# Peptides against a protein of PDB entry 5A53: the designs that were tried, part 9

Target 1, 230 residues: chain A of PDB entry 5A53
Amino acid sequence: LVENVKQALFIPGQSCNKNLHDIMVDLSALKKPDMKRFNRKNDIHPFEDMSPLEFFSEKNDCSLMVLMTSSKKRKNNMTFIRTFGYKIYDMIELMVADNFKLLSDFKKLTFTVGLKPMFTFQGAAFDTHPVYKQIKSLFLDFFRGESTDLQDVAGLQHVISMTIQGDFQDGEPLPNVLFRVYKLKSYKSDQGGKRLPRIELVEIGPRLDFKIGRIHTPSPDMVTEAHKKP

## One batch from the design tools (peptide; aimed at target 1 L150 V153)

Design b1_p17_2_s2 (made by RFdiffusion4, then SolubleMPNN; from b1_p17_2, 5 letters changed)
Fold by OpenDDE base, seed 2:
Structure b1_p17_2_s2 (fold): chain B 230 residues (1-230), chain A 17 residues (1-17)
Amino acid sequence: as target 1 above (230 residues)
Amino acid sequence: EILNKEEYEKYVQQLLS
């Protein structure tokens, strides 16, 4: 089964600042060519009224959206939205910590647009905790690209790494998620055998530490419908 | 090298291990 690549729409909110704009540009670059960006600020408050986002989803044929807002309480806030049938499926606020690094902070490396990333998720909670399961699902949906039955490993270029920052117990604040992007450097082993190539990972950016904010979870009915594969 | 889904997943996990 070949699944169509989900398209992403990046939306600057009314409170979008220069830092958020730069973060938006850099993060969206990883989604090329399957992304759109609005140039104009939009006054959207998704946790108050979701209807504008559903409108944008349908109008732009995007099932992924990212709203960029900033306030004192929610600084550098990226609200990630997924839709199903142009209706809101889920939402999550991920606030970028001040220690972020842009692509310009890293050495420029040759990068081919449109190649599928590899993923690494560090932390058991990505498989067990509802919030981190949602984050894992979201980023897989966001960046995995087209799902095909056959894949060429020769095209592997970059790794998206997500790490839960530390252990936590029930009732404690949820640790940040560390978002890192690496370029894969493969070296052919001279040993002529079917051995896996030696690899090196070089960080290419952006570097984002996400603080988890508000969450909207899908209705049971929407979950059932969204998982119905033809 | 072209791999199926299972082989690919295994390859990636081994590669990143």
Scores: peptide ipSAE 0.315, ipTM 0.855, DockQ to the pose 0.874
OpenDDE base, seeds 1, 3, 4, 5: peptide ipSAE 0.051, 0.068, 0.283, 0.019; ipTM 0.669, 0.692, 0.842, 0.554; seeds 1, 3, 5 fail the geometry check

Design b1_p17_2_s3 (made by RFdiffusion4, then SolubleMPNN; from b1_p17_2, 6 letters changed)
Fold by OpenDDE base, seed 5:
Parts: sequence; structure tokens; C-alpha cells
Structure b1_p17_2_s3 (fold): chain B 230 residues (1-230), chain A 17 residues (1-17)
Amino acid sequence: as target 1 above (230 residues)
Amino acid sequence: KILNKEEFEKFVEELLS
């Protein structure tokens, strides 16, 4: 099965600082080998003009992009962009809270590059609320790809957990999304003569709490076209 | 709520079962 793995481009914005750079490096490491990073800062304002992103999408053959910017109003802002046919499909701002942890903050573990992570989504809104549905779709698309095949448990090494931080009602601010990455350790346990696999989870980072910012949603026509062309 | 390690392990075990 030729997996159509989407390529990601990480773009430092003009306001990208050391912290954002470190976050970018650590998050992009999870996307290896299907990741490119720009070394130069680019002055891009995606909600004002999307054309530079479309240009970069086409030039780099990347349907996923992440723009790293920071301002007083939008601190540690990761703008996630998806393109279809090198045209903007959707965008979402996810601002990393100050309590973030880098890979260096966790125990160094060896892992195989390129293994697809399992995702877990905690919160009913991931299936019902338009914004969280977009986030769910985005992260599945970003790290797992379009493959609907049930991942072989034997090959499962990583779990990405996304949790909506608390309950909310209509009209209330949208709770943060808690992003956590775990390594799965399986060992054979002999319990009562039956070898049951025991699974342990070890957090490996990065640890990111995402505050939701601005969103660009595709037109219904664009949605239809994107689903027709796998 | 964020699952603690044990809760998450149980959850993953349930998913993998």
C-alpha cells in the first residue's frame, strides 16, 4: 500500500524566537522523515495574505505547513495550514502555553523514526464541535496520514494524546487542547500461566498546551473537492 | 480531564484489546 504521507513544512515567522524555534524542532522531529524546515525567517501574515503560503506549498510540495510566530496578543503561535492542490484548505492558530516542556525535559528514549503514532482524543467535542473536529482532523492528517488502516499493535511505538481541558458550554471560551506524546513499552507478563502483554506508557515530549486562536475554514465546495481526490 | 499514567495505560489497553 503506497501511503500518501503528507509532507510538512515548518516556517519560522519574522517574530519567531528561541522558544518557538525549540518547540518547532521538537514537534517537527515527530514528523520525520516527512518534514522540511526553513532556516530563514519569513514575514508571513496568513490571515491577511495567504498567497505566500500557497507559493511555499507548491514550491516545496508540502500540503502541511506550520508558521511559527509570537506577539503580545498571540504568544508562541503555531499556525497550522493545510493545502489542497497547493491552495489553502484550512488554517488554525494554536498558541503554546508557557508551561511547555521540550524533549530535553524528558528521559531520552530511543525510538524508530517513521513509525506512525496512535492517536487518542479525549473529549466528546472532538466529534461534535466544528473547531475541535478540525483540530482532530488536522492532527490525524499531520501525523498519521490518510491511511485508515488499523495500525498493527505490534508496530505501535508512540501514542499522541489530545485532551480538551475541561467542559465548556456554548458561548464560553474554548478550552485548551493538551498535547502529550508517549512511548509504548510492551513486555510479556506471566499472570496465571497466560502470557498477557503488559503495556506501559512513558511520556517523551514535547508537552504542549494549545490555546485556540483564529480559524480559516474551507468552503463546502472545497471540502467536497478535497474528499473526492484522495 | 487529563488521564494519569495508570488511567491512560488502562485506556490504551482497552483500545488495544
Scores: peptide ipSAE 0.030, ipTM 0.657, DockQ to the pose 0.058
OpenDDE base, seeds 1, 2, 3, 4: peptide ipSAE 0.028, 0.029, 0.082, 0.029; ipTM 0.653, 0.650, 0.719, 0.650; seed 3 fails the geometry check

Design b1_p17_2_s4 (made by RFdiffusion4, then SolubleMPNN; from b1_p17_2, 5 letters changed)
Fold by OpenDDE base, seed 5:
Structure b1_p17_2_s4 (fold): chain B 230 residues (1-230), chain A 17 residues (1-17)
Amino acid sequence: as target 1 above (230 residues)
Amino acid sequence: EILNKEEFEEFVKQLLS
C-alpha cells in the first residue's frame, strides 16, 4: 500500500520573528519536496478559531500545517496541525527552547532530498502516554514520506531521534521532547577480511528541544473516520 | 553484510542511548 505523501504547509504567524523563520526554513527543508511555505504573516489563533486553518488546508491541499508564533508566554511556538478531509483532526503546540541549533551550526553534509528518514523514539511514554503518543504519531505522519513496504536499509540516509527528556510521574509537568537529526555514514572497514560496513551517525540539525504546550485531540468518532480512510 | 532493519534499529538505539 503506497500511502500518499502528506503535504505540509508552514505558516508564519503575525508574531513570527527571525529565529522562528530560520527554524521554519530548516525544519521545512526536511519535508522537501512535500512542503509549502507562506511568505506573508497570517494572524491566526488556532485555539480560538480553527476555521482559517481549515481554509488553508483545503486551498493548499495540505493535511499538515505548522503555525509559527512567538509570545512571552509561548516563545518560539510551533503549532502542529493535522487535518482530515480538510477539517482539524488534532493540534499540538511545541515550543522550541532557546538552545536550538540551525543547520548552519553543523557541518554541511550533502544529502539526497526525498529519502525516508528512520525514526527512533526514546521513552516508554511514546507508547503509553496520550500526549506523547500524539507526538509520535504526528512526527511519523509528518516525515514518513511514501510508505514503501520495502524498507531498503541501503537507502536510509537519515535518522530522526525523538527523546523524552527524563522520567516523569503523573501530575508532573511533561518533559521536553528532544528532536535530533542524524545522517548515516557508512565506512568500508577491512576488519579481518570481512568487509563489515561501519556505520556512524553524524548530527546534521536542526537541533530542537520541544516544550509541550496546548493540545487539541480529535473526538473518538473522528479517530475512527480517519483510520477508515487510508 | 548489510545490517537488516532490526539490526540497524538496534544499532541506532545503542548509539543514541
Scores: peptide ipSAE 0.091, ipTM 0.716, DockQ to the pose 0.178
OpenDDE base, seeds 1, 2, 3, 4: peptide ipSAE 0.067, 0.024, 0.054, 0.030; ipTM 0.696, 0.622, 0.679, 0.652; seed 1 fails the geometry check

## One batch from the design tools (peptide; aimed at target 1 S63 D141 H227)

Design b1_p18_1 (made by RFdiffusion4)
Pose (drawn by RFdiffusion4):
Structure b1_p18_1 (pose): chain A 225 residues (1-189, 195-230), chain P 18 residues (1-18)
Amino acid sequence: LVENVKQALFIPGQSCNKNLHDIMVDLSALKKPDMKRFNRKNDIHPFEDMSPLEFFSEKNDCSLMVLMTSSKKRKNNMTFIRTFGYKIYDMIELMVADNFKLLSDFKKLTFTVGLKPMFTFQGAAFDTHPVYKQIKSLFLDFFRGESTDLQDVAGLQHVISMTIQGDFQDGEPLPNVLFRVYKLKSYKSRLPRIELVEIGPRLDFKIGRIHTPSPDMVTEAHKKP
Amino acid sequence: DYFFVEESDTTTFDNLVS
């Protein structure tokens, strides 16, 4: 009954550069094998015209898309896009801060591609705040991959950690979201003692513009059998 | 539900570190 794994399409925008491309490559590796990369630049402006994104979604059968854009106003801009029936469901701009680390900045460890990641979300706003609820929903939907009734404990390899940069009060600017990836190590104490090693990429997301779905589309996308 | 999410997606790591 459940759908196939959602495919991701990474799209360099007209203003995409090498540094932003490196971010795309390393982040796209976490999506393997359910990922495609475009090599050319495309003149796409999602908050002016959504038509090209819907076109690429249909012709490439990708319900998840990431546009790469950079200007001084919006530097290292990663626009995350989800579609339903090849129409836009929601969009959010996540801009990467300059303190980012790539896979090259971390010791390369053995890594089995295609395993179900574990998630941890730190911050009460991930459950109550509309913006951060969308981000939690986005990154769960984006990276969880295959849904299954069976889990091999030996397959529990890495965790995707997302932390809000401190608590905040209403009216203040929205804190950044801290994207971290760790590999698990376990030791004997039955329950194991767990330690973590960072493998990257390390990304601090600054929140930009947001598009939300209509109630009609929410009804269809979240219809129950 | 097209954007379905399992309970284990958010509880497996917490159970391991508990």
Fold by OpenDDE base, seed 1:
Structure b1_p18_1 (fold): chain B 230 residues (1-230), chain A 18 residues (1-18)
Amino acid sequence: as target 1 above (230 residues)
Amino acid sequence: DYFFVEESDTTTFDNLVS
């Protein structure tokens, strides 16, 4: 069964800087081979006009897009866009905090392209709060694509961890989402003739703390249509 | 302007320590 893996398009905005470019390269590496990148800046303002993104979605056959922009108000902003039928389904701004780490900041490790990550979500709000539900849905959709029932444990090489940074009450600013990536290392420890499989998690990057910005939610009609596709 | 898309045909990638 050829899994209909969703393709991602990474788009440098007009205000894309070196840091965002480096983040884009590193994050997109986890999406290989199902990733495309533009090498030129595009002047796109998705919350003002969505038409250019719908055009790119259709022309590149990508249902996932990430727009890289930066301003004083929205520094290191990654706008994640999903389309359905090449129309905007939802959008969310996730601003990368300055404490980010690139792949080059971690120990060199080799990865096989195309292996699906395991996800872990820490924070009750991922299951209850609409914004965090959208984030959870987005990242699962971005990296796993269509849910296959049997995760081939033998093919598991990495874990993506997403944590809500602290508690919050209604009306308070939404806490950041901490994005972490780990590689699974299996060691055969020979302890007293018993081979105990030891699994260690090694952080591999990138390390991103996401501040939540503007959100576009799908219409009820689009939600219904998206769920009707088997 | 249609911007060229870089496609990756690589089967492996590394975290490079600079």
Scores: peptide ipSAE 0.024, ipTM 0.536, DockQ to the pose 0.033
OpenDDE base, seeds 2, 3, 4, 5: peptide ipSAE 0.023, 0.009, 0.015, 0.016; ipTM 0.546, 0.539, 0.579, 0.541; seeds 4, 5 fail the geometry check

Design b1_p18_1_s1 (made by RFdiffusion4, then SolubleMPNN; from b1_p18_1, 7 letters changed)
Fold by OpenDDE base, seed 4:
Structure b1_p18_1_s1 (fold): chain B 230 residues (1-230), chain A 18 residues (1-18)
Amino acid sequence: as target 1 above (230 residues)
Amino acid sequence: DYFYIDESDTTLFEQLMS
């Protein structure tokens, strides 16, 4: 089944700053051409009232949204929202640490728009812990694009890597998620007469360390309905 | 920063070669 590519809407909040704007521009570039950006600030507080986001989802036909806000308590906060039937499905706050790198911090490499990324997830919790499972699902949903049964290996251009920063126990604060983007470079290595393709990953940015904030989980009924749509 | 994938990184290598 070819699923339609989910469209993303990037929304500057009222407290959006220059750093968040730059991060928004760079992250949204990875979602081209299936991305819209608002150029004006919007006073939205999704954990207080979700109705404005549902309105934007419907009006822009976007099932993915990212709200950019910043405060002393939640600095460089990217709230990722998914909708189903233009109703809020889930939300998660991911705060970008100050050590972020923009695309301008890396060598400019040519990038073909619209190619599907390969994903790598490092950390067992991505498969077992509810929060990290949600993060994994979210980013796969966000960047995977059109699901085709055809493994077009020839179209592999870049890798999105997500790593849980260290081990944790129950009751401890959740470790950050390290977001990295790499471009694939293939080299012919003459090792021992077998031409094994040598693949080099070159980081292209952005580089983001996400601190996990507040979470909204879907109702069991919404989960059931979301899984029924082919 | 460069990351080299070789045969020792079996999981990632297999995924890239599949």
Scores: peptide ipSAE 0.000, ipTM 0.353, DockQ to the pose 0.083
OpenDDE base, seeds 1, 2, 3, 5: peptide ipSAE 0.026, 0.000, 0.023, 0.000; ipTM 0.510, 0.325, 0.494, 0.334; seeds 1, 2, 3 fail the geometry check

Design b1_p18_1_s2 (made by RFdiffusion4, then SolubleMPNN; from b1_p18_1, 5 letters changed)
Fold by OpenDDE base, seed 2:
Structure b1_p18_1_s2 (fold): chain B 230 residues (1-230), chain A 18 residues (1-18)
Amino acid sequence: as target 1 above (230 residues)
Amino acid sequence: DYFYIDESDTTTFEELVS
């Protein structure tokens, strides 16, 4: 089953600032060509009224959305939204810490647009804790591209790494998620006539530390419908 | 009707529903 590539829409909120705009540009570049961006600010508050997002999902045929907002309470907030049938499936607020790095902070490397990234997840909670399971599912869904059965290793260009920052117990605040992007660099080492392929990871950006905010989880009925393969 | 908003043709929600 060739699943259609999910399209993403990036939306500046009314409180979007320069930092969020720059982060939006850099993060959305990783989603090319399956990405749209708005240039104008939109007054959207998804945890108060989801109707505008459902409208944009339908009108732009995007099942993935990212809303960029910032306040004193929720600084550099990226709200990630998924829709199913143009209705809200789930939402999660991920606030970018001030120590972020943009693509311009790294060495510019030639990159082929549209290649599927490899994912690595560090932290047992990605498989056991509901919130981190949602984050894992979201980012896999966001960047998977075309589901080809054969991960063409030859087509592997970059790795997205997601790490839970430390251990935590029940009732404690959820640790941040560290988002890192690496390019695979292959070196042909000509040592003594045997070409041993050496693979190195080079960080290319952006570098984002996500603080977890508010979450909207899907209803059990929506979960059942979304998992029904056609 | 599919309303494609490209980066160059961006509008606000209020403009789309007016």
Scores: peptide ipSAE 0.031, ipTM 0.675, DockQ to the pose 0.018
OpenDDE base, seeds 1, 3, 4, 5: peptide ipSAE 0.025, 0.022, 0.018, 0.026; ipTM 0.549, 0.561, 0.525, 0.633; seeds 1, 4 fail the geometry check

Design b1_p18_1_s3 (made by RFdiffusion4, then SolubleMPNN; from b1_p18_1, 5 letters changed)
Fold by OpenDDE base, seed 5:
Structure b1_p18_1_s3 (fold): chain B 230 residues (1-230), chain A 18 residues (1-18)
Amino acid sequence: as target 1 above (230 residues)
Amino acid sequence: DYFYIEESDTTTFEQLMS
């Protein structure tokens, strides 16, 4: 079953600034062509009222949304929202640390739009801890593109790496998630007349360290419905 | 290649609800 590619909507909030805008542009570039971006600021507070997001989900036929807001308490905040049947499924605030790097900070490499990224997750908590499981699920949904059973190795262009920054115990603040993007570069090494394929990973950006903020988890009923493959 | 994104012509929520 080829699942349709989930469409993403990027929404500048009222407090969206230049840095967030630049981050939005660079991150959304990875979602092309399955991305829409609003050009105007919208005064949306999803943890107070989710209705505007459900409205936008339906009107734009987007099951993925990212709201860009910034405040003193929640600086460079990217609220990631998923909908199911145009109703809010889950939400998570991911605040970008000030050490972010844009695509312009890296060596420009040729990039083909529409190729499916490979994901790597570093940290056991991605499989065991509810919050990190949600993050893993979210980013897989966000960037996985077309679910083809064919591991088209020929179509592998880039790798998205997500790393939990350090170990943590129960009751401790959740470590940041380090988001990195790499391009696979193939080199023809001619060693002794045998062409050995050499593949190197080159960071291409953006580089984002996500601090975890507020979370909205789906109801058990919505979880059951969302896992029902049509 | 720097990705140029065409911005969608969208209005604010308030404008859509008016």
Scores: peptide ipSAE 0.035, ipTM 0.661, DockQ to the pose 0.017
OpenDDE base, seeds 1, 2, 3, 4: peptide ipSAE 0.021, 0.024, 0.020, 0.020; ipTM 0.515, 0.534, 0.553, 0.565; seeds 2, 3 fail the geometry check

Design b1_p18_1_s4 (made by RFdiffusion4, then SolubleMPNN; from b1_p18_1, 5 letters changed)
Fold by OpenDDE base, seed 4:
Structure b1_p18_1_s4 (fold): chain B 230 residues (1-230), chain A 18 residues (1-18)
Amino acid sequence: as target 1 above (230 residues)
Amino acid sequence: DYFYIDESDTTTFQQLVS
């Protein structure tokens, strides 16, 4: 079954600043061509009223949304939203740390738009902890693209890496998630007469460290319905 | 190519739902 590629809508909030705008541009570039962006600021507060997001989801036929806001309490906040049937499924606030790097901070490498990334997740909590499970699921949904049975490794150009920054115990604040993007570079190694292909990972950006904020989890009924889709 | 769509603001939303 070829699942339709989920479309993403990027929304600048009322408090969106230049840094968030630049981050939005760079992150959304990885979602091309399955991305839309609003150019105007919208006064949306998703944890107070979700109705505007559901409206935008339906109107734009987007099941993925990212709201860009910034405040003293929640600086450089990217709220990731997923919808199911144009109703809010889940939400998570991911605040970008000040040490972020844009695509312009890296060597410009030719990047083919629309290729599927490979994902790597570092940290056991991605498979065991509910919050990190949600993050893993979210980013897979966001960037996986079309599920084709043709896992043609030949089309692999880039890797998205997500790492939990350190170990944590119960009751401790959740560690940041380190978001990194790499391009696969193949070198012909002339070592020893056998041209062994050497693959190197080159960071291409953006580089984002996400601090986890507020979370909205789906109802059990919505989880059941979302999993029933063939 | 970036798709810039002209967005409805929250005011427009409220007007449509009212």
Scores: peptide ipSAE 0.026, ipTM 0.644, DockQ to the pose 0.016
OpenDDE base, seeds 1, 2, 3, 5: peptide ipSAE 0.020, 0.019, 0.028, 0.018; ipTM 0.576, 0.523, 0.636, 0.555; seeds 3, 5 fail the geometry check

Design b1_p18_2 (made by RFdiffusion4)
Pose (drawn by RFdiffusion4):
Structure b1_p18_2 (pose): chain A 225 residues (1-189, 195-230), chain P 18 residues (1-18)
Amino acid sequence: LVENVKQALFIPGQSCNKNLHDIMVDLSALKKPDMKRFNRKNDIHPFEDMSPLEFFSEKNDCSLMVLMTSSKKRKNNMTFIRTFGYKIYDMIELMVADNFKLLSDFKKLTFTVGLKPMFTFQGAAFDTHPVYKQIKSLFLDFFRGESTDLQDVAGLQHVISMTIQGDFQDGEPLPNVLFRVYKLKSYKSRLPRIELVEIGPRLDFKIGRIHTPSPDMVTEAHKKP
Amino acid sequence: SLEFLDESKNMDLIVKSF
């Protein structure tokens, strides 16, 4: 009954550069094998015209899309896009801070591609705040991959950690979201003692513009059997 | 210590493609 794994399409915008491309490559690796990359630049402006994104979603059968854009106003801009029936469901701009680390900045460890990641979300706002609820929903939908009734404990290899940069009060600017990836190590103490090693990429997301779905589309996308 | 997400309780966050 459940749908196939959502496919991701990574799309360099007109203003995409090498540094932003490196971020795309390393982050796209976490999506393997359910990922495609475009090589050329495309003149796409999602908050002016959504038509091209819907077109690419249909013709490539990708319900998850990431547009790469950079200007001084919005530097290292990653616009995450989800579609329903090849129409736009929601969009959010996540801009990467300059303190980012790539896979090259971390010791390369053995890594089995295609395993179900673990998730940990740190921050009460992930459950109550509309903006952060969307981000939690986005990244769970984006990277969880295959849904299954069966889990091999040996397959529990890495965790995707997302942390809000401190608590905050209403009216203040929204804190960044800290994207971290760790590999698990376990030791004997039955329950194991767990330690973590960072494998990257390391990304601090600055929150930009947001598009939310209509109530009608939410009804259809979240319709229960 | 860390708490890992139980996805079965959070399936309502998953957006269907179709």
Fold by OpenDDE base, seed 5:
Structure b1_p18_2 (fold): chain B 230 residues (1-230), chain A 18 residues (1-18)
Amino acid sequence: as target 1 above (230 residues)
Amino acid sequence: SLEFLDESKNMDLIVKSF
């Protein structure tokens, strides 16, 4: 069963500013062709009323949504939403730190649209801590793309790296998640008469440091239902 | 930043391990 590629809807909130718009454009470019963007601002408060998001999920046939909002308390906030059967499954606020870099801040590299990124996760908490497990699941789900059986390593052009910024103890604030995008460059090295392929990683952007905000977790029943449907 | 250098090194190691 080839799972249909999940479509993403990017929604500018009422408080969406130029920086968030630019971030939205660059991040959504990584989700092409499986992406829609609203051009109009929408007054949505997902942690107060989820109904507008469920409506948009159904109307646009998008199981992934990203709401772009900014306030004094939640600056550069990207709320990532997943739906199941057009009902809210989970939500997480990821606030982009001010040190972000856009695609325009990096050397322009040609890339093939639609190639699956490889993911790397740095930090044990991605496998053990509930919040980081949700983040890992979300980003894998968001960028998984078309289920090609052939992980043709030869076709691997992009790596998305997610790193937990430092160690933390129980009860401490959750460290940021460092989101980085790299392109693989293959060079023929002429070292010693053996042409060994040299692979280099080149950062292509965007560069985003995510501060973790509010989270909505699915009910155990919704988890069970989501895993039963292929 | 030192962080970028460390991230780059770690990524180089990860990519070399694949």
Scores: peptide ipSAE 0.010, ipTM 0.382, DockQ to the pose 0.043
OpenDDE base, seeds 1, 2, 3, 4: peptide ipSAE 0.007, 0.007, 0.007, 0.010; ipTM 0.405, 0.398, 0.371, 0.402; seeds 2, 4 fail the geometry check

Design b1_p18_2_s1 (made by RFdiffusion4, then SolubleMPNN; from b1_p18_2, 8 letters changed)
Fold by OpenDDE base, seed 2:
Structure b1_p18_2_s1 (fold): chain B 230 residues (1-230), chain A 18 residues (1-18)
Amino acid sequence: as target 1 above (230 residues)
Amino acid sequence: ELTFVDLSKEEDLFVKSK
């Protein structure tokens, strides 16, 4: 059974501001066509009460949610939520640093909506550290899209790069995750009279540096059920 | 070093939604 493409719901929280709104618009554009956005602010505090998110998951048939909130302690906070059976599976707060760039900050390039991105992960902790493993899993799951036949190299348009910003030791604050989006540009270069196929990566945005905040991990029972192969 | 993730091999990292 091929699992249906996961739908994402973007929710502006009560403290959502213009910057977060713009970030939401730009990030959600990468999830098209498999996304919904609320136009109204919702007073949701997921680490205090998860029930509103479970309600929204079920009502909108979205197993991915992103809550946009901002406070002095948690500025530009994007809470990423996954559900299983419309119950909260996991959550992670990713706060966008002030140095973010929007799509409008980059050269406008035409892109086809709905193409699956390739991922690159830089940092061993993505495979070993539980928090970064969750982040890796989350973003892969978030942007997986429809199962395309692997042979359609023609369907590759974007590369999402995620980099752990620096080394860290146990007990130290977790480094930020650098989120970058590139478009693959294929062109024939005339170098020395030979037309060679050339592929270039062009950053298209958004550019986001994520500071890691609070995390909710699933129960062992939910892990078992969510990973159960048919 | 840039490691390209083959999404076809990472099925164990995906969480089912239903």
Scores: peptide ipSAE 0.107, ipTM 0.714, DockQ to the pose 0.826
OpenDDE base, seeds 1, 3, 4, 5: peptide ipSAE 0.028, 0.035, 0.042, 0.121; ipTM 0.681, 0.552, 0.552, 0.737; seeds 4, 5 fail the geometry check

Design b1_p18_2_s2 (made by RFdiffusion4, then SolubleMPNN; from b1_p18_2, 7 letters changed)
Fold by OpenDDE base, seed 3:
Structure b1_p18_2_s2 (fold): chain B 230 residues (1-230), chain A 18 residues (1-18)
Amino acid sequence: as target 1 above (230 residues)
Amino acid sequence: ELEFVDLSKEEHLIVKSK
């Protein structure tokens, strides 16, 4: 099975500010060339009315959307939306903490646009807890690129890492998710006449700590339909 | 130890196939 690459649409909300705009630009750069951005602010409230997002999904042929909003209650809020058949499948609010770093805050490294990332997820809850399972599914779906039976290892240049910030028990607030991006750097080390390949991970940005907000989950019927192989 | 995701084992939404 070969799947088309999912296209992402980044939407500045009415309350989008400069910081969110910068974050949007940097995060969307990782999704190139499979990304569109709106230049104008749009007054969208997805947890009140989802119909505008469904309209944008269909009009722009994008199954991934990110809405950028900010308020006192939900500062630096990135609402991630997925659609199936241009209907809302799921949504999650991820609020960026103030300690974020942009690409300009890291050493400038050249990268090839369109290469597939590797993924790492740290925290058992990514496999067991429904919210973190959704986050894992979302980010895999967002950045995996083209799905093919052929693994081309030669096209690997970067790693997307997501870490749950600490342990938690039932009924406790959900810890933040730490989003990090690394470039793989290969070094030739001469140790004792044996050339051992050394691989290092170099952080390239952006650096985002996500606080989890509101969530919309699909119906069981939508889940079944969205996972059917043609 | 860094554990990498095996994408072949992960479920995902199928929006469009070619």
Scores: peptide ipSAE 0.320, ipTM 0.852, DockQ to the pose 0.488
OpenDDE base, seeds 1, 2, 4, 5: peptide ipSAE 0.155, 0.097, 0.009, 0.156; ipTM 0.797, 0.782, 0.370, 0.795

